Peptides against a protein of PDB entry 3WG5. Designs and how they scored, part 291

Target 1, 218 residues: chain A of PDB entry 3WG5
Amino acid sequence: LAKNIVYVAQIKGQITSYTYDQFDRYITIAEQDNAEAIIIELDTPGGRADAMMNIVQRIQQSKIPVIIYVYPPGASAASAGTYIALGSHLIAMAPGTSIGACRPILGYSQNGSIIEAPPKITNYFIAYIKSLAQESGRNATIAEEFITKDLSLTPEEALKYGVIEVVARDINELLKKSNGMKTKIPVNGRYVTLNFTNVEVRYLAPSFKDKLISYITD
Target 2, 218 residues: chain A of PDB entry 3WG5 as posed
Amino acid sequence: LAKNIVYVAQIKGQITSYTYDQFDRYITIAEQDNAEAIIIELDTPGGRADAMMNIVQRIQQSKIPVIIYVYPPGASAASAGTYIALGSHLIAMAPGTSIGACRPILGYSQNGSIIEAPPAITNYFIAYIKSLAQESGRNATIAEEFITKDLSLTPEEALKYGVIEVVARDINELLKKSNGMKTKIPVNGRYVTLNFTNVEVRYLAPSFKDKLISYITD

## One batch from the design tools (peptide; made by RFdiffusion4, then SolubleMPNN)

Design b2_p28_4_s4 (from b2_p28_4, 16 letters changed)
Fold by OpenDDE base, seed 4:
Structure b2_p28_4_s4 (fold): chain B 218 residues (1-218), chain C 218 residues (1-218), chain A 28 residues (1-28)
Amino acid sequence: as target 1 above (218 residues)
Amino acid sequence: as target 1 above (218 residues)
Amino acid sequence: STYQESLAKGGVYPIMFYSPEMQKKYAS
């Protein structure tokens, strides 16, 4: 029995294993309550590839639609965040946000310079990001260019190119615009029509653990 | 219907978000097959705290017993690996392995020196590791000392002090010794008596993804 | 790993756990 509930949670900062925990916790809560969906307000400059891939998998295993909402204005789904978005059931962006810049790096040298990934790694992630785009019916060419050109897009561009599904100023507009949309990837093996009619929005706060880890990793 | 199957998988190297993915994948496969248990052959020098905590949570959410087996001889469940072990349903160690050395650090400076964690972080992990030990009926004093004294133990010591449950040379001996033991933490809310009579051992290979990520992160 | 080493060197320091063996690796 689907409850008329939509959860909203915020994930901000670098993508790490902690970020995975946040995703897992938030999605689990929403699953347990049989929510119509969970909206993750995402703001990230990127992070770890491994954590990113785990998050994508967790989203894909979700029993409910997971909507990535690049929010608030000024936020980004940069680098790892783009992969996460592309792996989600719906992508929305607020005006003044960005998505892209997905070139993998090995890290930063002592002097702060980027250590470039070898071609094999870059090619792997090209294939990976394209697969995410293809599976979700999103623009795989642009997805590739997020890496090969380190491309970043505005919400309007991303929508135009078929990378994302919604541009929305706030949660209410997001719900309104996404109402009746089908998820871009399956939920429990089925594409779900989002029903945001008469929904209760529930905000999830970060746990004490979340706060602590965020505080420690900042 | 419990199948007479025990899965065995290997996790080696640093604890990262990738390691979480491995745990998740392996446990999921074993869950799907309704295995009697999964044995994770663990060899780690440690890794990320966030990944570690996620792995612990994943183990605790498992529908089947997850046995951490520090294996082969020469392996360790060091640092983050100790936390993972303490969060598991059963800990076994092969002769010539080690467990412990759990002092948290912020990282390494440019010169390779350890950046010490502030007392608040250390105290948090003291509380955390003690909780894992207590919940699993294992020696919480020693768990604390894994941090405060950076203590490392042999299998014999760990068994003696009630940190682990089994010392075993190989999978067969592990199965034999752990047969009839109760899990140290619940499985689906119940303590499970392990039944390794007439079990089929199935080895899980790393996925292509696992191999690639391991190769990239080495 | 090069990645982990780079992260450690880059000044972004999540809480980590390493054995003394790992400490030696980073100190070298």
Scores: peptide ipSAE 0.035, ipTM 0.312, DockQ to the pose 0.203; fails the geometry check
Fold by OpenDDE base, seed 5:
Structure b2_p28_4_s4 (fold): chain B 218 residues (1-218), chain C 218 residues (1-218), chain A 28 residues (1-28)
Amino acid sequence: as target 1 above (218 residues)
Amino acid sequence: as target 1 above (218 residues)
Amino acid sequence: STYQESLAKGGVYPIMFYSPEMQKKYAS
């Protein structure tokens, strides 16, 4: 029986244009092999809104299901990471991770204080995050509160409130629990039922460029 | 006669957090030596708003005059660079350079199209850029038009309209023309008359880190 | 730097500025 391939790749650190390149590369590899899915192990404190939006778009244009997996324990899909997750075909979280805290900011001042975004920006991203939630059949009220209340959730809370689809300790549990789930957004115009029966897991290593960028941005 | 020291440093490329670090480092060195001024040769297509705001703040907190010099010919202080210039103690441009094009964007889509900023963001930066212009006694109407019309100016136009203070072909001409000018914003709470009589020019080299970052971001 | 530490706190940074030349570069 030809094994369905599932790719696993890691994206860690701030969301930047380079993060987009990572997403693009990883998804492209998986697309070329007609993988059943790609799992992106995501650990991010947030980052740039532009890159985030492009990443969301890239995910939505994927020819294969893209699963965002907040992993390992201690990781987060904070801020931009939450948007990315909400734009994906399936969200999973490991125990001990978090999601949320999505209030947009203009940046940080010299003293490390937040430069507040004007209400128009905040309202834009409220609309945007709600659209992602609605489009994916996830909790749009909580999505809004990720901004308005700067809310952060545990995996259990996020699952309970319908923000995410799976809580899983590892890749094997993720595959097991998500087997038979329909993607929360369409793949090539249709919702796909994930088939993780008889799969081969292939890990994608970061490129040399990816490693270099991570080293510089850390 | 103890020569007044003028530092010259170059900042080229996109405005990022690393650009802030460069500004901070360069200004700090010049501050430590109680330099008469530091000239930052700026060539930027723009960049991040957060970094831009922090750079402006860093300039405004400088213990010495910070002169933004759009240099060499062919360079620009575009977008974020314009804000930085408007936040500085003196602006100079070389012939064949440009300033302006300050409309904020959220980013670029995958197809390279601009993701438009919501009106609230645009309005915020209109207010911000006008405040910089007003505070520095520069043309606030043109500053607004840098956004609303995405206006770009030549050095001659910018000088004519009172956006900048000096057109200079090189450092020597800049020093000559700016000698005796008052800073457009205060230094340590007071407006300073620049004294470039009997000065020693010291060029600051980019750090290894600066070179590496530039290589990666190009 | 304190700024880098601040950035490490994360967040959504919605706003950027780019010249028309940069716009063309990214569109190409």
Scores: peptide ipSAE 0.032, ipTM 0.305, DockQ to the pose 0.762; fails the geometry check
Fold by OpenDDE base, seed 1:
Structure b2_p28_4_s4 (fold): chain B 218 residues (1-218), chain C 218 residues (1-218), chain A 28 residues (1-28)
Amino acid sequence: as target 1 above (218 residues)
Amino acid sequence: as target 1 above (218 residues)
Amino acid sequence: STYQESLAKGGVYPIMFYSPEMQKKYAS
């Protein structure tokens, strides 16, 4: 019986155009192999909004389910990472991780002062994050509060409030708990029931470029 | 019987030199009136490291107990705010607030890329935050993880892990729960037992300058 | 030197997200 494949790849660090390239590469590989799903182990403090929006678009255009898994313990899907999670087919978090804190900024001034996003930009991202929550059947009130209150949640809180779907300690528990769940957004216009029965887990290694950039940015 | 006075003041927004001036002003007023304590309702996403360190120093030099209260619900003592809290005589949090996420940055580049703090600076602040935790008898392991894992905690987690002393819904509950507690750091070289029996709560209003700067920065 | 560098150039912030495109669109 042809084993269903689930790919697992790690994305760590700031959300940039390079992070987009990683998402695109990993999802493309998993699409080419007709994987049952790809799990992206995400650990990010945030990053560029443009790259984030491109990543969300790439996830939404995926031919297979994309699961965002906040992992390992101590990891966060903070800021831009929350948007990415909300734009995905399933959100999972490991114990000791966090999600939220989504207030946008324009950057830092030369003197190191935060350049606050003007109200127009803040309101844009409030609308955007609410749309992601609504499209995925997740808590839109909390999604807004991730921005307006800079709210951060634990996995248990996020699950309780209907922001995420799974709290799992590892990939095996994630597969077990998410087996039979429907994707929160469509895959090729259809909600897919995840089938992780008799599945092979295949880990994707970072590319040479991925390693080099991690080294320069770490 | 001369009512013991507790001052309450709000500090909201980014930690800057102006925020230092607010702390200094509020603490000075409460010192002049020989208040039993001052409670600073803190809601900050972070700010400048230099201003943060000056604020910690000002708190440590206070002639009266300084209580950092993360309030209202949705507020955070994030980043620089965590250091300030750890440098205070007592930490309280309201339900639905957060503390942590303390990884330092140098700022953002002209292209909007985050300038990560070099390892030397990160290590400096790891040592600094651990010292604050140790001096106050709070969880130094978690203090380090606020930086190394960019960990955020709920009030209940922070209390459980021994990072904070009180979870309270409002000032009245804070006063009730903290009554009879010893300060976590000394006041004028001595650990003080908080006496909130028969206390008058006095609210400090923001100065004209405080309001103006909040308006420009919001 | 690390202390001075931290004081002069450093901030302790959560890493927020932003868009240069949005900055150009809305900061004018």
Scores: peptide ipSAE 0.040, ipTM 0.328, DockQ to the pose 0.122; fails the geometry check
Fold by OpenDDE base, seed 3:
Structure b2_p28_4_s4 (fold): chain B 218 residues (1-218), chain C 218 residues (1-218), chain A 28 residues (1-28)
Amino acid sequence: as target 1 above (218 residues)
Amino acid sequence: as target 1 above (218 residues)
Amino acid sequence: STYQESLAKGGVYPIMFYSPEMQKKYAS
């Protein structure tokens, strides 16, 4: 019987417009092949707010479920990564990863000091992150505290508090645990029940463009 | 007879991931309404290469023609703006505008000095900008010189050298002059003949998000 | 404008999100 396809791709580093391109490319490939889902292995310290918001929109416009998987151990979905995760259809974390720390900043001064965002901006992102949590049925109080308290959570805490849906050590465990779960946000207007009982895993490699961007930004 | 709709939107400032969002939003609105085209009034000093490349891709994936209009007088499609223009279905410029100056840089040092891009990066963008020109049937030699000579052109020169298609003082003249022209790149795999004989012009305003980004970046 | 000021300082400071670890890296 023809196996359903699950794509897996890696996104690592700062959230930028290039990160958006990566998300867009990966999701597009998976959409074209009518994949059961795409799993994005995410490891990010954060990045640009604009790129983050665009990525969230792109995920929400996906014709297939987008699963954010904070992986491998030692990885983080920090700051912008948390927003992206909260905007996705399902969140998983590997043991030894982290999520949170979402305080917005304007940037870094020449001396490397943080330029604080004005209260208006902070309040905007509080409302935004809460909306992402509420729309996905995730913990909006904790989402707010990711900003107001600069809170970071372990996978176990995040699961316990209803921020994420799965803790998994690897892709196989993720597929097993998420099988039969409903997406936390709609796919094309409908909540989808994930079916990973008979799937082929296909890994997507970075494009030449992705490699170039990584080289320039690293 | 139901008038065909032409959307007009403004994009001003540095090319960033937020600029991508603006392009995406504007094009999406125009696509949803099956517009005859969208005209983007562009005024930019340049910006991020990653965002630029994403914008080019978004334009090329558009279901409707995207016309880049360097406007108003005094505006520029500088650096990243030139790439975007070359990636579009049609380029117009108002008198008193400029295009070009496409040398890539890594950024600015703390003292404001330019950090030069290594030859490998420069060569990549030479190949890239030439490809954009060639694919659109525009002057690839001049496109290369936008980098190698840091060349900037007037609208009249750009038209003469086959970099752009139209010089127009305003939207009405642009519509008149571009009526019956074929797009320089395909729309959904086909070159489209623009029909502006019976059109209603609709101006798109920036979203709240766009305004916020502008406020933060201004 | 904050933007003009950022340009004068050698670059646009977009709204950003970074982990405390990254914040320390840039502040150090």
Scores: peptide ipSAE 0.094, ipTM 0.360, DockQ to the pose 0.188; fails the geometry check

Design b2_p28_5_s1 (from b2_p28_5, 16 letters changed)
Fold by OpenDDE base, seed 3:
Structure b2_p28_5_s1 (fold): chain B 218 residues (1-218), chain C 218 residues (1-218), chain A 28 residues (1-28)
Amino acid sequence: as target 1 above (218 residues)
Amino acid sequence: as target 1 above (218 residues)
Amino acid sequence: SAVERAKNSGGVELEIISDPSNARKVAA
């Protein structure tokens, strides 16, 4: 029996327009092959809000389930990474990872101090992150606190509070635990039950461009 | 006779992942309507290298000609904006605009000083900008000097040196002057002759998201 | 304003980033 394909790709570093292209490329490849899902191993300190919003939109437009997996141990889905996760079809975290710390900033002054976002911007992102949580059936109160308290959670806390769906040590455990779960947001207008019973895991290597930008941003 | 549609959209401010989304959205709208072309009125001081590279790729993947128009007077296609222009199907500039100053930087130190890019990064972008110029049949020597000398040019200089194709005061003059020109890069694998003889100009307004991010970045 | 100066320097980016120290930004 032809095994269903699950793609796995890694996105590491700052959330930028390049990160959007990585998401777009990886999801597009998986869509073209009619993959059962794509798992994005995410490790990010955050990045650009605009890139983040675009990535969220691209995930939501995916023809296949997009699973955000905060991996490896020591990785984070911090700031923009949290929004991306909350906008995805399923969130997994490895033990020893983190999620949260979502307070928006305008950037850095010449002296390296954080330029605080005005209340209007902060309130916009509060509304936005809450909407992502609500739409995905995740904890909107904690989503708000990721901004208002700059809250960061462990995988165990995030699972307990209903922010994420899976804690898994590796891809095999993730596939095993997520098998039979429904996507937290629709795929092509329908909630999909994940089927990982007979799958081939196919790793997507970074493109040359991906490697270059990662080298520059890391 | 049904007039061919030419879209006009404005992209202003820093090149970011949001700018990528603006390009993507605008080009997609124009593609969906089978527009004769889209003109992007560009005014940017530059921005993120990754966003820039993605925008270039998105332009190159366009199903329709993308014309970068440095507009209005006083605008620039500086730094990342120059790369975007060099990656496009046609470059126009209004009188009193500028192009160039493409030296990559790693960012700003806490004291606001520029963190210089290491030679490896600078050399990468030299190769990249030269490739864009060569692929589009534009002046690769000047493209290199946009980095190595941080060169900035007037529209008249840029036209003279074969960096750009059109100097025009407004959209009507641009359409008139570019009518019958071939795209400097392929559209769907073919060089296209622009036909602006019987066109409707349709302006694309910024989305709410576009307005928000512009408000934040401006 | 600090915002305007940061805008003019290309440094004002709406960022959602947890650790500024890891903000290696390549600007072109």
Scores: peptide ipSAE 0.036, ipTM 0.297, DockQ to the pose 0.123; fails the geometry check
Fold by OpenDDE base, seed 5:
Structure b2_p28_5_s1 (fold): chain B 218 residues (1-218), chain C 218 residues (1-218), chain A 28 residues (1-28)
Amino acid sequence: as target 1 above (218 residues)
Amino acid sequence: as target 1 above (218 residues)
Amino acid sequence: SAVERAKNSGGVELEIISDPSNARKVAA
């Protein structure tokens, strides 16, 4: 019996157009192999809103379940990372990680102070993040507060408040805990029940291009 | 029996004079084939007011129903996109999309701050957006608040408040749900009842020019 | 026309943009 395949890939650093290319590449590989799912180990402080929105769209267009896993301990799905997570089929967090702090900004001044986004932009992203939460059956009130209060949550808090689905220490625990869960959004128009009972885990390494650009953006 | 044809085309990005050319081209093709309707999959953050007004006029002059569909999930009909939607024969939204944030601006300062439009211009667009809502039998109070409060709505909120007509996950669900609906504005002076019972869906691809300009404006 | 009057308000192109350029510049 052909083993079900689960892909695991890492995305770390700022969300940019290049991060979109990484998501697209990783998901495409997993789609081509008809994987049971892909797990993206995410560690990001945030990034560009346009790239973030494109990534969310790419996840939602995936032919397979995309699991966002805030990993390793010490990682975060901050700002853009929270939106990406909320747009995914399942969210997991490792102990010692964080999620939230989603208030949009226009950038940083020369003195390092945040340039606030105008209310128009903030309100747009409030509606957007609430929509992602509602569509995925996650806590839309907390999703709004990720912006309005710049709220950050621990994995335990995020689970308790219904923002995420799983707290897991590693990939094995994630697979065990998420086995039999339904995706929080559809895959090809259908909610999929995850089957991790007989899976092979395959790690996708960053491409040479991925490594080079991460080096330049760090 | 000749199958009724429904065209589907995508318009993504900023609303410009080029976006007008896209609308005009797509609608003209669908008119030439006497299509039952054209669905425009819209994802826009907004754009130029003059281009927006020309697009609204082009839609209202259409010989066939023009359905604005905020799609895919993660897309928006923001600012100019909301006006375009309100000027159309039917509005649909996919889950995970947004509509609103219509306050006109004069642009951005060097520091990225919004340059506010003077009250005279803001009041003009309040009257304009209310007129579009009233003419289409949509919520004119919310249309005003899209400007005065820079309000953004989820699909569920927009449906609930009578801003839009359909929430649909895909084209098939859109066709199913909108079948038998009357257009919210006239087609050639008459309100049309949509007939999607025996339709062929035809996708219009962006022209080479469309692709090139989207690449430059991104 | 109402469009011409909106154009003649000091040559500033009215952008009815939810800031796509700054949504692009908006770090979220």
Scores: peptide ipSAE 0.035, ipTM 0.253, DockQ to the pose 0.087; fails the geometry check
Fold by OpenDDE base, seed 2:
Structure b2_p28_5_s1 (fold): chain B 218 residues (1-218), chain C 218 residues (1-218), chain A 28 residues (1-28)
Amino acid sequence: as target 1 above (218 residues)
Amino acid sequence: as target 1 above (218 residues)
Amino acid sequence: SAVERAKNSGGVELEIISDPSNARKVAA
């Protein structure tokens, strides 16, 4: 019997190899406890493309629904965060958050200017982000425009355009609104109907390692 | 029983990580004393975007209403200050103050010219500022124009356009005018009706550290 | 893959960052 448990964990900061370890750890804990879902409160400016792609893979291999929740107000799922969200089973955003701005870059010059990615790289990520959107039944045109126009959206816009599934102020509202929704991608080969009726919410704290890495990367 | 106390604190100068510490300290004191609200007298030319976003988050996590008051006459909530204001529970301005001019920049060149932000960054902040305005039921079109047109408004204009809630000459007039108003964003998940009937006003002084940092950053 | 080659070639790690950390240098 799946325990009526929903895990909540926070991931904040740049997407790195360590961020992958955080996702892997959190999802693994929730899988082991046979949770109904895990909610990841995501606040990221973006990060490394390799780490991002690995995180997407880890989410899609999850034995339970992974909900990406752009939270709290003022947070973003920017750049790499948008790809991660589009690779997840459900996306929610709090008011005052943003999603998008996904144009890949090679880095920053000494003067702080962006070093543009070659067209070959940009086109690869266009295909990748469109595939994530299409697979999840989300707006692939907007997903492309996150790159080609470097578009960023509010929660209301993202919902309206079919990029995300829920706008919610807090975890309780998220659970209420997403109750009975189907996952946008399959879990173990099946689309799961979320059951958040009488669930226990369990918060996962960052490990000591997680705290230390956040401290070093800040 | 909430004490009929309103705290007043001043934050002046550039928005930095230290400014975040000031906001956090002041709000924490007022939370601990179960104040009806805290009024932050804000005068800033702007500052760091990261610090600004953290301040917005801290305000939105407050257990009590946080009122941003652009004060005294001649003060501004410029750039980062506007974002902070839009993230708050209530905005007031004194006559002779300004709000807006929110276009993000990468900094200043050696000749003092502005280094423009890439469209990616600008679009991110457009989405962010619009989201803050929408969440608070303030004018999101004007919020966008604070960036796209680098618009600055007088208190009267800002009130007229639905950017702010109160124009007041001093703390007493602010308390009088805002009495019975609802917060523009929730406090602990609820919109609070401000009760400034028979309140004690308590002024918070800057810490020694606050004074020292202000001295170093000036 | 083109991405792996892009990783290996110039030591420049492909960043999909809306880097608000350069937004740390972004004055708003």
Scores: peptide ipSAE 0.037, ipTM 0.297, DockQ to the pose 0.084; fails the geometry check
Fold by OpenDDE base, seed 4:
Structure b2_p28_5_s1 (fold): chain B 218 residues (1-218), chain C 218 residues (1-218), chain A 28 residues (1-28)
Amino acid sequence: as target 1 above (218 residues)
Amino acid sequence: as target 1 above (218 residues)
Amino acid sequence: SAVERAKNSGGVELEIISDPSNARKVAA
């Protein structure tokens, strides 16, 4: 029986429009191969709200399940990364990772101080993050507190509070634990039951473009 | 006979990851309706290279023709906007607009001076912009000079040099002139002959999100 | 503003050279 393919790709660093390119490229490859799913190993401190919202939309438009996996240990889905996770079909975290701290800011001043977002913007993102949580059947109260309290959670807390679906040490444990789970949002209008019983794992490397932009942004 | 739909949407301002969201949303709407094409009225001074490359990729993945229309008079497809145009299925410009000035920079210093891109980055974008021109059957020499000479062209020059396909005063003239043209890049692997003989023009408004981000970035 | 400067230079800006430590918290 032909093995279903699961793609794994890494996205690391700030959420930018380039990060969107990486998501789009990786998801497109997996869509073309009719993969069972793609797992994105995410490690981000956050980034641009606009890029984040694009990534969320791209994930939601995916023809296959997109699993956000906060990995490796020490990684985070911080700020924009949390929104991306909440917009995805399944969230997993490795032990020793974090999620949250979603308070929007306008940027940094010349002195390195945060330029705070006005209440209108903050309230918009509160509504937005809550919508992502609600649509995915995740904890909307905690999602709001990611902004209002700048809350950060451990994998265990995030699982406990119903923010995420899986805690896994590695890809093999992730596949094992998520096997038979339903996606938290629909794929092409349907909630998909993941089948990882007979899969081939295929790693996607960064493109030359991905490497160059990471090199420029690192 | 059911009128084919042509969507028209405006994208104005800096090319950011939010601009990508606008492109993605607009193209997705047009794809869902099986539109004959979407026309994007573009007015940009440029922006982020990463966002630009995402937008190009999103256009190239479109299930329908994407026409970049530099509009209204006084508008430009500057810097990132030129790459986007060169990555599109058809480029049109209104009289009194411009295209070009594509030299990459790293950003601005505290004193407002340009931080120049290192030669490696500049050469990458030279190769990239030339590839877009070559793939679309447009003038790759001029595309290179958009970087190496920071060249800007009028609509008439851009048409003359084979950078763009149409000069049009408005949407009606654009539809009339581009009717029967083949797309400069494929749509789903095929060069499409545009048919604007019996079309309904449908304008897409900015989403609330689009308005909010424009308000934040303006 | 950086926005106004980007409007004037027509350059493809690769990075907003914000302090990498500070870039973490920008926007969502």
Scores: peptide ipSAE 0.030, ipTM 0.234, DockQ to the pose 0.136; fails the geometry check

